# Peptides against a protein of PDB entry 6RGO, part 49

Target 1, 392 residues: chain A of PDB entry 6RGO
Amino acid sequence: MALKLLGFNQDATCFSVISSNKGVTIYNCDPFGKCFELEKSTSNDEELDFLVEMLFSTSLIAVVDKTIGASKRKKLKIVNTKRKATICELTFPHEIMDVIMNRKIICVVLKSDQIFVYDISCMKLLRTIDVRGEKLKSTSKFRNSEAVGDIGVRVSLSTDNNSILCYSSYSKSDKENAPLNDIVVFDALKCIQINVLPAVHQSNIVCIACSPDGMLMATASEKGTIIRVFKTIDTENDEPILVNEFRRGSRPSRISEMKFNHDNTLLACVGESDTIHIFALPVTTTEADANEDDTLQQSSHSLSSSINGLQYISKGLANRFGKIIVSKIPTQSQQRHVAYIKIPENAKYRIGFPKDTTNTIHICGEDGNYLVYSIPRNEVGPCTLVKSNTFD

## One batch from the design tools (peptide; aimed at target 1 D11 T58 I120)

Design b2_p14_3 (made by RFdiffusion4)
Pose (drawn by RFdiffusion4):
Structure b2_p14_3 (pose): chain A 327 residues (1-135, 151-284, 335-392), chain P 14 residues (1-14)
Amino acid sequence: MALKLLGFNQDATCFSVISSNKGVTIYNCDPFGKCFELEKSTSNDEELDFLVEMLFSTSLIAVVDKTIGASKRKKLKIVNTKRKATICELTFPHEIMDVIMNRKIICVVLKSDQIFVYDISCMKLLRTIDVRGEKIGVRVSLSTDNNSILCYSSYSKSDKENAPLNDIVVFDALKCIQINVLPAVHQSNIVCIACSPDGMLMATASEKGTIIRVFKTIDTENDEPILVNEFRRGSRPSRISEMKFNHDNTLLACVGESDTIHIFALPVTQRHVAYIKIPENAKYRIGFPKDTTNTIHICGEDGNYLVYSIPRNEVGPCTLVKSNTFD
Amino acid sequence: SIEEIQELLEEVTS
């Protein structure tokens, strides 16, 4: 089958790719190279490694499952790339759905909507967050820099009226203090959530409305959450998979089950800005590094890695600059 | 094991 289940780094330095053949490879961007290659851990052809989230450019990797079910739901391994050794092997009562890391805090998301917060220096569990214990699945996002700030979708006070709903809660994982609770920002479920690297901004994706809403995160007034801007969906409602924020928070990337990737600019310092054509029934992941604000890195399941440029003052499409091919 | 994780965190760059 195709080389599916791409993962993208926080700093846009490298990306995680599960080669359907054997193990998982991690490439670099500049210079491009085979950075890390995981050995054989397989027994059948279509069984897939699912979840890999990494540090910036380091040797520290978070790896989850290999087998379809032998040791998948209840595993987390911490591996150094230079020596291929497992350090800490944590076990969890449910199936892991997503893992997000940063320099200070490690988050583990379970299928039962439990979020485990760890101080990474000693792996002490800071807090267990029973989201489904209070009231598709929960989508979680996190800031990259320090003062790491956690964002998760929570159910509303209409559980009695119906089973599924999605509001937003802002949480400071550094001090384990809930900062702001946002109301039902959508009339539908939440598909994907992106938080700014500095933790000041947040994006939301709806399945039915397909309109991205941006709210201030922490500095927002206590009385009411402050809405920043909205972005035109285009000609057709489409499901969104992954969104990213620029380092200066001027740019927002959007990808999904669509022909095109949309680029949204920010009035921090309208409907559409830059659009990147994309093959129809293939899936891609997004990132952009810290070095420049004009370069956008693209990861594709077709086997191609592309680097596009952004037009500052033109509403035109992106210009391709650099490309390379996968394995 | 914890000390090894701390050493690896010291190698974290941006």

Design b2_p14_3_s1 (made by RFdiffusion4, then SolubleMPNN; from b2_p14_3 with E3K E10S S14V)
Fold by OpenDDE base, seed 4:
Structure b2_p14_3_s1 (fold): chain B 392 residues (1-392), chain A 14 residues (1-14)
Amino acid sequence: as target 1 above (392 residues)
Amino acid sequence: SIKEIQELLSEVTV
């Protein structure tokens, strides 16, 4: 049977798949098993296409049936999985491309490059973000670039209650074909733009991940060779803070998904390559734990080796057009993965990080494998398979 | 109903 992966929920407790014969199935990860099934509405041998976003392990899902006709592709259904009943239906002016949610917010991305932000608790529209309309204000010529294939607005939402929304926007370049290479950071609750990261890649951004707390964001372009990690909110001298730059590989390969673990210590990426890459992030020591008054007198002489960090002020040519974030990170110091998982070639995989186990990753494949891996802490190497299950 | 959404939102363990 052809399986199509929809992905994990926010805490990787469940994952969703499309089975050509059954429709949508949601699996629970632990204990492993089917927790919900949405039957195919039609007996036709049409290729099933759905969007499904699950709210954690709850009975609330958002569903878009993209299989049949232009009208269904514009409808978002909020479904109670326990009742198998539609609670709410929203209709949009354009085809729905993506749906993301947390405990507070639903974001709906349209083919029109519009993002509709809803308060989930009342399904009230808080904001319509018009990414094209923002471009039109900045660029004199809107080419109706028919969205050629998979290039469109990308979004990621923090899984916490702060509801930090990161989305790709069009660069302010006077070029008729301005790429989707800016990032906007948006407070989805307050409906305020917090930050703008201009030209974070040279080409269109095709993958974004927000950290669970919304403090970090990872980005990848169409090339998928470099992953950049930024602070979302914090700026240094009104400039974006590049935390890390990771090299996934030397060969171009599309990244389909990235995820942070719960404590922002790891970033995983998956895509068209035979390898899931896991990168280590610097532990931001929040100064908060300094208050344990533990009185122990030990006088040990800390040799303060003053590592004179050479401030490589790369005088990047500030040409008059938008401040390209020039990587200050020398190409030689681009961090590689600290861990990896080999996956079958041509199998699409999705990734998730469980909340309770920061060194565990969940993966599922269109090959029907659900796999749990342990991530090595102190060694660069392969992840260890801990659990395996199959699904159909 | 909005009430049913709120009931389902309460299933989200903090």
Scores: peptide ipSAE 0.564, ipTM 0.944, DockQ to the pose 0.708
OpenDDE base, seeds 1, 2, 3, 5: peptide ipSAE 0.559, 0.558, 0.560, 0.558; ipTM 0.942, 0.943, 0.943, 0.943

Design b2_p14_3_s2 (made by RFdiffusion4, then SolubleMPNN; from b2_p14_3, 5 letters changed)
Fold by OpenDDE base, seed 4:
Structure b2_p14_3_s2 (fold): chain B 392 residues (1-392), chain A 14 residues (1-14)
Amino acid sequence: as target 1 above (392 residues)
Amino acid sequence: AIEEIRELLSEVKE
């Protein structure tokens, strides 16, 4: 039976799949089991295509039926899973490409490179971001080339209430084919642009992950060889702060998804390769104000891995045209994964980090496997399988 | 509709 993965919810407590015969199924991770099913509306042997975004472990889902007809592809349904009922429906001028949400915001990405930002609590439109319109205002001659295939505006939203939205934008190049290689950081609640990271890759950005707190962002291009991690809000001398540059591999391979864990210590990536890679991030010592109090000797053996000075290479070489070129970290100082999971070749997997266990990762595959792995803390190596379940 | 959305938003564990 053909399965198509929709992914995990924000806290990896649930995941969604399309089953060719059944429609959409949502599984609970612990205890493992079906928690919701949305039956297919048609008896036709048409390939099912859906977007489903679940709000944490709640009965609130956003659903787009992309299976049949151009009209359905433009409709977002807000569904109560307990009642199996549509609460409201929004219709868009163009096909919906992506839907992301948190407790405050729904973002809807259209094939037109528009992002519609809604206050979820009242389903009011807060902002329409026109990524093409911003491009056209900056560069007089861009033909609306239809985004060929999987190249379009990418988005990621913080899972917290700060609702930091990161999206890919077109670089200000005089070339007719400017890549989607800029990032905009946007406060989705206030509807304010916070930051712009210019030319973070040489080619189109195909994957973005925002940290749960919205303070970090990971980016990958269509090459998928290098992952860059930036601060979202903070700048140094009006330049973007590159925190990390990770090497996934030497061979090009598409990254389909990236996720931070809940404490921003790990970044995982998955895609077309036989390997999920997990990278360690530097622990930002929040200067916890040393309020003096209680004695609990949790012997956190801080593995002081002396990751010697990654100087914040904030030295964007301003080229002759005032473009900040993100300085490449020397290939010898590019960090590799600290952990990995081997997955079947050609199996699509999705990843999620549970809130309560920062060194655990949830994965699910189109092979019908839901797997829980423990991430090694003290060594570079494979993750250990802790739990496995199957789904159909 | 909006009241039902607010009810479901209250199911989000803090």
Scores: peptide ipSAE 0.620, ipTM 0.959, DockQ to the pose 0.714
OpenDDE base, seeds 1, 2, 3, 5: peptide ipSAE 0.611, 0.612, 0.615, 0.618; ipTM 0.958, 0.958, 0.958, 0.959

Design b2_p14_3_s3 (made by RFdiffusion4, then SolubleMPNN; from b2_p14_3, 4 letters changed)
Fold by OpenDDE base, seed 5:
Parts: structure tokens; sequence; C-alpha cells
Structure b2_p14_3_s3 (fold): chain B 392 residues (1-392), chain A 14 residues (1-14)
């Protein structure tokens, strides 16, 4: 059967898929099994397309039916899965491109490059973010939606209650064809812009991941060769703090998803390549917990790879044209993966990190495989398969 | 109802 993956929930306890015959199915990861099915509303053999955002393992989901006609693609349904009932429906002026939520907020991304931010507890609109800004509204050339491929506003939201929203924005260049290569960091609860990271890539940003706590973000461009990790809130001399630059590969390949693990020690990426890459992040020792004298001599030989913290003080070479060029980390200082998973070529995979096991990754494929891998701690190498299940 | 959303939000394990 043709499967289309929708992805894991925030804590990787569930994943959702579209089955051509059944509609949307949600699987529980442990114990593995089907926990919900949203029946197809139409008997037609039309290719099913849905957006489904889950609220953790709760009975709350947000659903957009993208299968049929321009009207349904503008409707967000909040559904109780236990009752199989629509709680409320919102209608938008434009097609819904993405939906993301946590316990506090829902963000709805439209094809108009607008982000609608809602308080989930009352479904009240808190803010409409217009990513194009007022000046670009005058250029009534809607990029003919056919020729603008999969390039739109990308979003990621922290899974915590701080509700840090990271989104791609157009660079302030007076060029009609400005790339989506800026990042805005936004407090979605307070509706305040916290930070702006200008020109984080040379081309459009196609993938963003926010850390669970909202303190870190990862970005990838259309090239997908380099992943950059930034602090979201903190700045040095009003400049963005680049924490890491990872090299996925030498060949261009689209990254479809990135995720941090729960403790911000790992970043995984998946896309069009035959390989899921897992990168190690430096453990930010918060200075605070240095005082508890718990003398447990667990001789965990943490291979402190001496990441010579070359604080590349990016001396912003303000080239004469005011372009903040994020200083290219020399190719020799670009970190590689610490672990990897081989996946079938042309199979679309999704990734998730469970909360309770920081060295475990969940993956699922449009090939009908749900796989649990253990990530090696002390060695660079392949992940070990721990559990395998199939779904249809 | 919106009350039902608040009930479901309470199912989120902190």
Amino acid sequence: as target 1 above (392 residues)
Amino acid sequence: SIEEIRELLSEVKV
C-alpha cells in the first residue's frame, strides 16, 4: 500500500501515517500498535493528503484535510481521538502549509507566509505574523504557486511551556527575490520577537529544529551539506551565537527533518539520503549544579573529545555592503556525525527522540518499518537496532 | 467545546 509519513509526536511516543485505503492512522510506539484511525471522508480513489499534529500522547490532534479542493485545505479541525469528534474548526484565508503545537499554543502556517499563533486553552488568536511584511504586499505577484516549489516559511516550536517559535524570514535585501535565509526567534506566549539571525545560510532555509527547551536551534538550507546550530536567545555583541557547524555530507541532499534529543546532547537529521546522521552537541554545563558533592565515582570515561573551544569570535567582517556574512567555519573544523543509521534509498523516513532514553532514537519509514535504535556513546559508528515492527 | 480542549490539555504528563 502507499504510505505517507506524517511524523512522530513531540516525545516520540506516537507516530502518524496516511494509508491510501484507511486515511490517517496513529501508532503507539511502546507497546507498538494502532491506537487511532481517522476514516477517509470520501470513497474516491483520490491521493490522500493530510496534516496531522499530535499533542504528545493525548487524545488531542489538529487535522487538515489537503486531499480535496481549496476549501478543505483552509480548515483546521481540532479532534478528540477518544470520542472521534471535532471539538472546533477554524477557517483560514489561505491554504494551511503546516501546523505545530505544544501544551500552550498552536501555530498555523499559511501559503501566504503568515503564521497564526493561538492560545490552545481557549483557541484565541494571540498574533498574526506576516513574514512577507507590509512592503512586499504591494508586489501582487503571488509567486505562481506552481513554480515556487517546496519553498515556504519553515517553523519549529519548543516542546516546553516557554513556547519558543523559530521561523524562516525574508532577508531585508531590496531584491524582489530575497531568499528565506533569516531566522526570527519569537516568544509565542508573550508575542515578542526575541532575536533575529540574519543570513544564516546563502540559500533558502528548508529545515529548522528548535530544542525542547527552546535554547538551541538547528538550520539547514536547500544544499543540506551544512547544519548550523545557534543559541536562540543569547547574543554576543548583538551578534548571533553559532554553537556548532556540522557537515552532513559533501554532496547536496535535502534535509526533510531535524530533531534534538531531550537533553540537547544529540541532533539527528534525515532526508533524501540513504543515511540518518546523528551529531553530538557540547554539554553546556550550567555552572549552577557544581555544588552537590555527590561523590558517586561512576568512572564514565566520557571521552571528552577536547573540543578545543575555539571561540571563533566571528570578527564580523562587515564587508562594505553591510551583509552580515556568518563567518564560514573552516571546512577542517566542521564536525562530522558521531553515529548513523542506514536507510533504504528513496524511502522517506521520520525521526523522533523519546524523553526517557536520551541515547535511543525512533525512526519510521514509508516502507512500513518502525525501528528503534541505540546510539553508541563512546565510539563513532552505526547505531544498533534494538526493536523492529511493521505497519501497513 | 473549549472546555473539552482544557480537559485534554490536562492529560499532558509534565
Scores: peptide ipSAE 0.587, ipTM 0.953, DockQ to the pose 0.702
OpenDDE base, seeds 1, 2, 3, 4: peptide ipSAE 0.565, 0.577, 0.574, 0.571; ipTM 0.948, 0.951, 0.950, 0.949

Design b2_p14_3_s4 (made by RFdiffusion4, then SolubleMPNN; from b2_p14_3, 6 letters changed)
Fold by OpenDDE base, seed 4:
Structure b2_p14_3_s4 (fold): chain B 392 residues (1-392), chain A 14 residues (1-14)
Amino acid sequence: as target 1 above (392 residues)
Amino acid sequence: AIEEIRKLLSELTV
């Protein structure tokens, strides 16, 4: 049977799959099993194509049937899985390319490079973001570059209630073919642009991950060799803060998905390669002012190790070309993965981080494997398989 | 419709 993975929900408690014979199936991760099935609407042997976004482990899903005809591809159905019933339907002017949600917001990405932001609680449109229209304000020539294949506006939404939306935008370069290599950080609730990260890669951004709390964002370009992690909101001297630069590999390979774990200590990536890479992030010690007054007098040996402040001279090459985020990290000091999972070649995998176990990753493959791995923290090496299940 | 969405949103543990 041909399986097509739709991915994990926000907390990796469920994943969704298209089965060519059945339609959409949603699996629960623990206990493992089918929790919902949406039958195909047609008896035809047409290749099934769906978007499904599940709201955590709830009975609320957003569904787009992309299998048949241009009309269905423009329709978002909100479905109650317990009732197997459509609650409401939204129709868009263009084909739906992506749907993402959290407890507050639904974002709908169109083939027109528009992002429709809805309040989920009332299905009211809060904002239409026109990524092309913003480009037109900055660049005199709208090339109708038909988005060749999978190149389009990418989005990621924080899973928290702050609802930080990160999306790819067109660079303000005077070049006729400005790449989708800027990032906009947007408060989806307030409908305010918070930050703009210009030219975070040299080529189009094809993958974005927002951290669960919305404080970090990971980006990858079409090359997929370098992953950059930025702060979303915070800036240093009105410049974007690059937290990490990771090397996935030396050879180009597309990254299809990235995710942060719940505590922002790990970033995983998956794509066309035989390897899921897991990177360690520096623990941002939020100094919780634990003003616990506990009196224990332990002695004062002040080892004043003078860590010489390496002045990061940001050579801002403010050339007439838009501010390129130059990696301050030497190519030799690019951090590699701390852990990895080997996956079958040519099998598409999706990844998810469960909320309650920050050192665990869920993965599922078009090979019909659902796998749970433990991530080593104290050593660089392979992840350990903890659970394995199969699905059809 | 909207009331059903609100009900489903209430299934989310805060």
Scores: peptide ipSAE 0.537, ipTM 0.930, DockQ to the pose 0.629
OpenDDE base, seeds 1, 2, 3, 5: peptide ipSAE 0.530, 0.528, 0.534, 0.533; ipTM 0.929, 0.928, 0.930, 0.931

Design b2_p14_4 (made by RFdiffusion4)
Pose (drawn by RFdiffusion4):
Structure b2_p14_4 (pose): chain A 327 residues (1-135, 151-284, 335-392), chain P 14 residues (1-14)
Amino acid sequence: MALKLLGFNQDATCFSVISSNKGVTIYNCDPFGKCFELEKSTSNDEELDFLVEMLFSTSLIAVVDKTIGASKRKKLKIVNTKRKATICELTFPHEIMDVIMNRKIICVVLKSDQIFVYDISCMKLLRTIDVRGEKIGVRVSLSTDNNSILCYSSYSKSDKENAPLNDIVVFDALKCIQINVLPAVHQSNIVCIACSPDGMLMATASEKGTIIRVFKTIDTENDEPILVNEFRRGSRPSRISEMKFNHDNTLLACVGESDTIHIFALPVTQRHVAYIKIPENAKYRIGFPKDTTNTIHICGEDGNYLVYSIPRNEVGPCTLVKSNTFD
Amino acid sequence: EEEEEAEEIIEQLE
């Protein structure tokens, strides 16, 4: 089958790719190279490694499952790339759905909507967050820098009226203090959530409305959450998979089950800005590095890696600059 | 710098 299940780095330095053949490879961007290659840990052809989230450019990797079910739901391994050794092997009562890391805090998301927060220096569990214990699945996002700030979607106070709903809660994982609770920002479920690297901004994706809403995160008034802007969906409602924020928080990238990738500018310093054509029934992931604000890195399941430029003052499409092919 | 910080974490976890 195709080389599916791409994972993207926080700093846009490299990307995680599960080669359907054997193990998982991690490439670099500049210069492009085979950065890390995981050996054989397979027994059938279509069984897939699912979840890999990494540090910035380091040797520290978070790896989850290999087998379809032998040791998948209840595993987390911490591996150094230079010496291929497992350090800490944590076990969890449920199936892992997503793992997000930063320099200070490691988050593990379970299928039962439990979020485990760890101080990475000693792996002490800071707090267990029973989201489904209070009231598709939960989508969680996190800031990259320090003062790392956690964002998760939570159910509303209409659990008696109907089973599924999605509001937003802002949480400071550094001090384990809940900062702001946002109301039902959508009349539908929440599909994907993105938080700014500095933790000041947040994006929300609806399944039905397909309109991205941006709210201030922490400095927002206590009385009411502050809405920043909205973005035109285009000609057709489409499911969104992954969104990213620029380092200066002037740009927002959007990708999904669509022909095009949309680029939204920010009025921090409107409907559409830059659009990147994309093959229809193939899936991609997004990133952009810290070095420049004009370059957008593109990861594709077709086997191609592309680097596009951004037009500052023109509403035109992006211009391709650099490309390379996968393995 | 980032690599140094990661090595320190790895040592602490050992």

Design b2_p14_4_s1 (made by RFdiffusion4, then SolubleMPNN; from b2_p14_4, 6 letters changed)
Fold by OpenDDE base, seed 1:
Structure b2_p14_4_s1 (fold): chain B 392 residues (1-392), chain A 14 residues (1-14)
Amino acid sequence: as target 1 above (392 residues)
Amino acid sequence: SEEEFAEKILESLL
């Protein structure tokens, strides 16, 4: 059967899939099994498309029917999975492109490059962010929306209650074709912009991940060769702090998803390549915990030798147009993966990090495999398969 | 629990 992956929930306890024959199915990871099914409303052989965002392992889901020809692509449904009932329905002026949530906030991304921020507890609109709005004051030319299927605003939300929203924005250029290569960091609760990271890539950003605590963000461009990790809030001399630059590969390949683990020690990425890459992050010791655990310092030293220190973004070449482009870290300073998983060619996979096991990763494929891998701590190498299940 | 929290939200949206 054709499967389409929707992804894992925030803590990787569940994942969602579309089955052409059944509709939306949610699986529990442990114990492995179906926990919810949303039947297709139509007997038509139309390719089903949905957005499903689940609030952790709970009965609360947000659902958008994106099926071609469906009049429902502008409708967000809040569904109680236990009752199999729609509790709330919101209608938007444009097609819904993405939905993300935590315990406080729902963000809805529209095809218009608008982000609607809601308080989840009452579905009150807190903010409408118009990502085009800064441009529209100058050029009334609607970019013909036909040609750019895959380039839109990307978002990521912290899974904690701080509700840090990272989104891609258009660089301030007088050029009609400015890329989506800026990042805005936004406090979704206070509805304030915290930070702006200009020109973090040379091309459009296609993937963003926020850390669970909202303190870090990872970005990848259309090239998918380099992943950059930044601090979200902290700045140095009013400039963005680049924590890491990772090299996924030398060949261009789209990154579809990135995730941090729950302690911000690992970043995983998946996409069109035959390999899931896992990168080690430097442990940001907050100065407070430095006093007690003298004993754990010995084991961290062996990996630290390749962590060339916090490379300040040296004042980028101010190109003649006053834009600070993030200077490329020299190729020798670009970190490689510490671990990897080989996946079948042409199989789409999604990734999740479970909360309770920092060195475990959950993956699921459109091939119908749900796999649990152990991540090596001290050695660069393949992950070890711990558990496997199949779904249809 | 997280479920009790979600149930409260789902009840408040009715």
Scores: peptide ipSAE 0.578, ipTM 0.957, DockQ to the pose 0.936
OpenDDE base, seeds 2, 3, 4, 5: peptide ipSAE 0.532, 0.541, 0.567, 0.506; ipTM 0.950, 0.952, 0.956, 0.945

Design b2_p14_4_s2 (made by RFdiffusion4, then SolubleMPNN; from b2_p14_4, 6 letters changed)
Fold by OpenDDE base, seed 5:
Structure b2_p14_4_s2 (fold): chain B 392 residues (1-392), chain A 14 residues (1-14)
Amino acid sequence: as target 1 above (392 residues)
Amino acid sequence: SDEEFAEKILEQLK
């Protein structure tokens, strides 16, 4: 059967898939098995397309049926999985492109480059973010979104209650074809802009990941060769703090998803390449006052020694046009992966990090494989397969 | 629990 992956939930306890014959299926990761199925509303042999966002492992899901007609593609359904019932339905002026949630907020991304921010507890609209701004409304050249493929606003939301929303925005260039290469950091609860990271890539941003705590953000462009990690809130001299720059590869390849683990020590990326890459992040020791007592000498020989080479070269190369170009870290100081997983060519995979095991990664493929890997701590190398299951 | 929270939301949205 043709499978289409929707992805993991926030803590990688469940994943969702589209089966051509059944509709949406949700699998539990441990114990592995089907936990929910949403039956196809139509008997037609039409290609199924859905958005499904889960609230962790709960009975609350958000569903968008994208299969048939412009009307359904504008409808968000809140579904109770235990009752198999739609509880709430919202209709939007434009097609829904993405839906993300946590315990506080639902964000709905439209094809119009609008983000609707809701309080999940009552489905009250808190904010409409217009990423195009008022000036671009007059140029009624709808991007013929048929010709310029998957270029739209990208979003990521922290899984914590702080509800830090990172989204791609248009650079303030007077050019009609401004790239989506700025990032805005937004407090989704207070509905305030916290930070703006200008021109974080040269081309459109196609992938964003927010850390679970909302303190870090990873970005990738259409080239997918470089991943940049920034602090979301903190600034240095009113400039964005670049924490890491990772090299995925030398050849262009689209990154479809990135995820941080729950302690912000690892960043994984997946896409069109035969390889999932896992990068190590420097442990930000918050100087929590190390009060004296607990002498537990767990000799974790931390691989901390080689990270000394990140000279904070705060040399903002102010280009002649006064735009802060994030200083290109010299190619020699670009970190590579610390671990990897080989995946079949042309198989789409999704990734998730479980909460309780920071050195474990869950992956699932459109090939019908659900795989659990252990990530090596003390060496650079392949991940070890721990568990394998199949789904249909 | 997260489920009790989700159930409460799903009851309030009716």
Scores: peptide ipSAE 0.568, ipTM 0.958, DockQ to the pose 0.885
OpenDDE base, seeds 1, 2, 3, 4: peptide ipSAE 0.559, 0.551, 0.566, 0.564; ipTM 0.956, 0.954, 0.959, 0.957; seed 4 fails the geometry check

Design b2_p14_4_s3 (made by RFdiffusion4, then SolubleMPNN; from b2_p14_4, 7 letters changed)
Fold by OpenDDE base, seed 3:
Structure b2_p14_4_s3 (fold): chain B 392 residues (1-392), chain A 14 residues (1-14)
Amino acid sequence: as target 1 above (392 residues)
Amino acid sequence: DDEEYAEKIEELLK
């Protein structure tokens, strides 16, 4: 059977798939089993395409039927899975490209590069974000490229109630082909832009992850060789917004998904490669609890490691030339994965981190495998398979 | 409970 993965929910308690024969199926992770099915409305052998976003483990899902006709691709349905009933329907002027939600907010991304931000509790439109802005409306020939994997606006939303929205934006270059290589950080509840991160990659951003608390974000470009992790908020202490740079690999490979774990200690990535990579984030130990007392001795070994080369270009030039956030971090500071999972070649996988176990990762494949792995804590190596289930 | 929250949202969306 042809399976298409839709992904995990916010806490990795459920995942959704499209089965060619059945339609949309939702599986519970523990206990493992089918919990919902949306039957195929059409008898035709047409390839099913859906967007499904779950509200955690609840009976509420957002559904977009992308299979047939331009009218359905513009409709968002909120469905109660227990009742099999549509409780809300919204129609958009353009095709829906993505839907993300948390307990407070629904964000709907359109093919027009617009983001519609809704309060979930009343489906009130809070904001329309036009990523192209007013100037680009006149010259943008609709990219009629039905090209699978076309460069569009990418979004990620924090899973917490802070509702930090990160999205890719066009660089302010006067070039007709401005890359989607800026990031905007947006408070979706207050409808306030928090930050703008210019030119975080040289090419279009194709993957974004926001941390559960919205304090961190990860980005990958079309090259997928480097993952960058940023603070979403400028700290007063002149700390660099770029906190990590990870090397996934030397060869270009598309990253399809990234996820933080619930305590911001791990970042996982999956894509077209045979390997899921897991990176360790430095724990920002708030040095607050360094009690004064331990006077221990002055062993003066001056390891004068001459890391002289980070000339911080002073604050004064940053105002005229927009914050050069990506100073050329020496290629020497690029960290590798701490853990990995080998997956079948050409199998699409999705990833999720369960809330209760920070060193566990859930993965599911279009091969019909649902797998639970333990992540090694103190060694660089493969993850250990803990549980395996199959689905159809 | 997340389900109680979903039921409350469903009541507000009707």
Scores: peptide ipSAE 0.398, ipTM 0.923, DockQ to the pose 0.873
OpenDDE base, seeds 1, 2, 4, 5: peptide ipSAE 0.259, 0.236, 0.394, 0.386; ipTM 0.844, 0.843, 0.922, 0.920

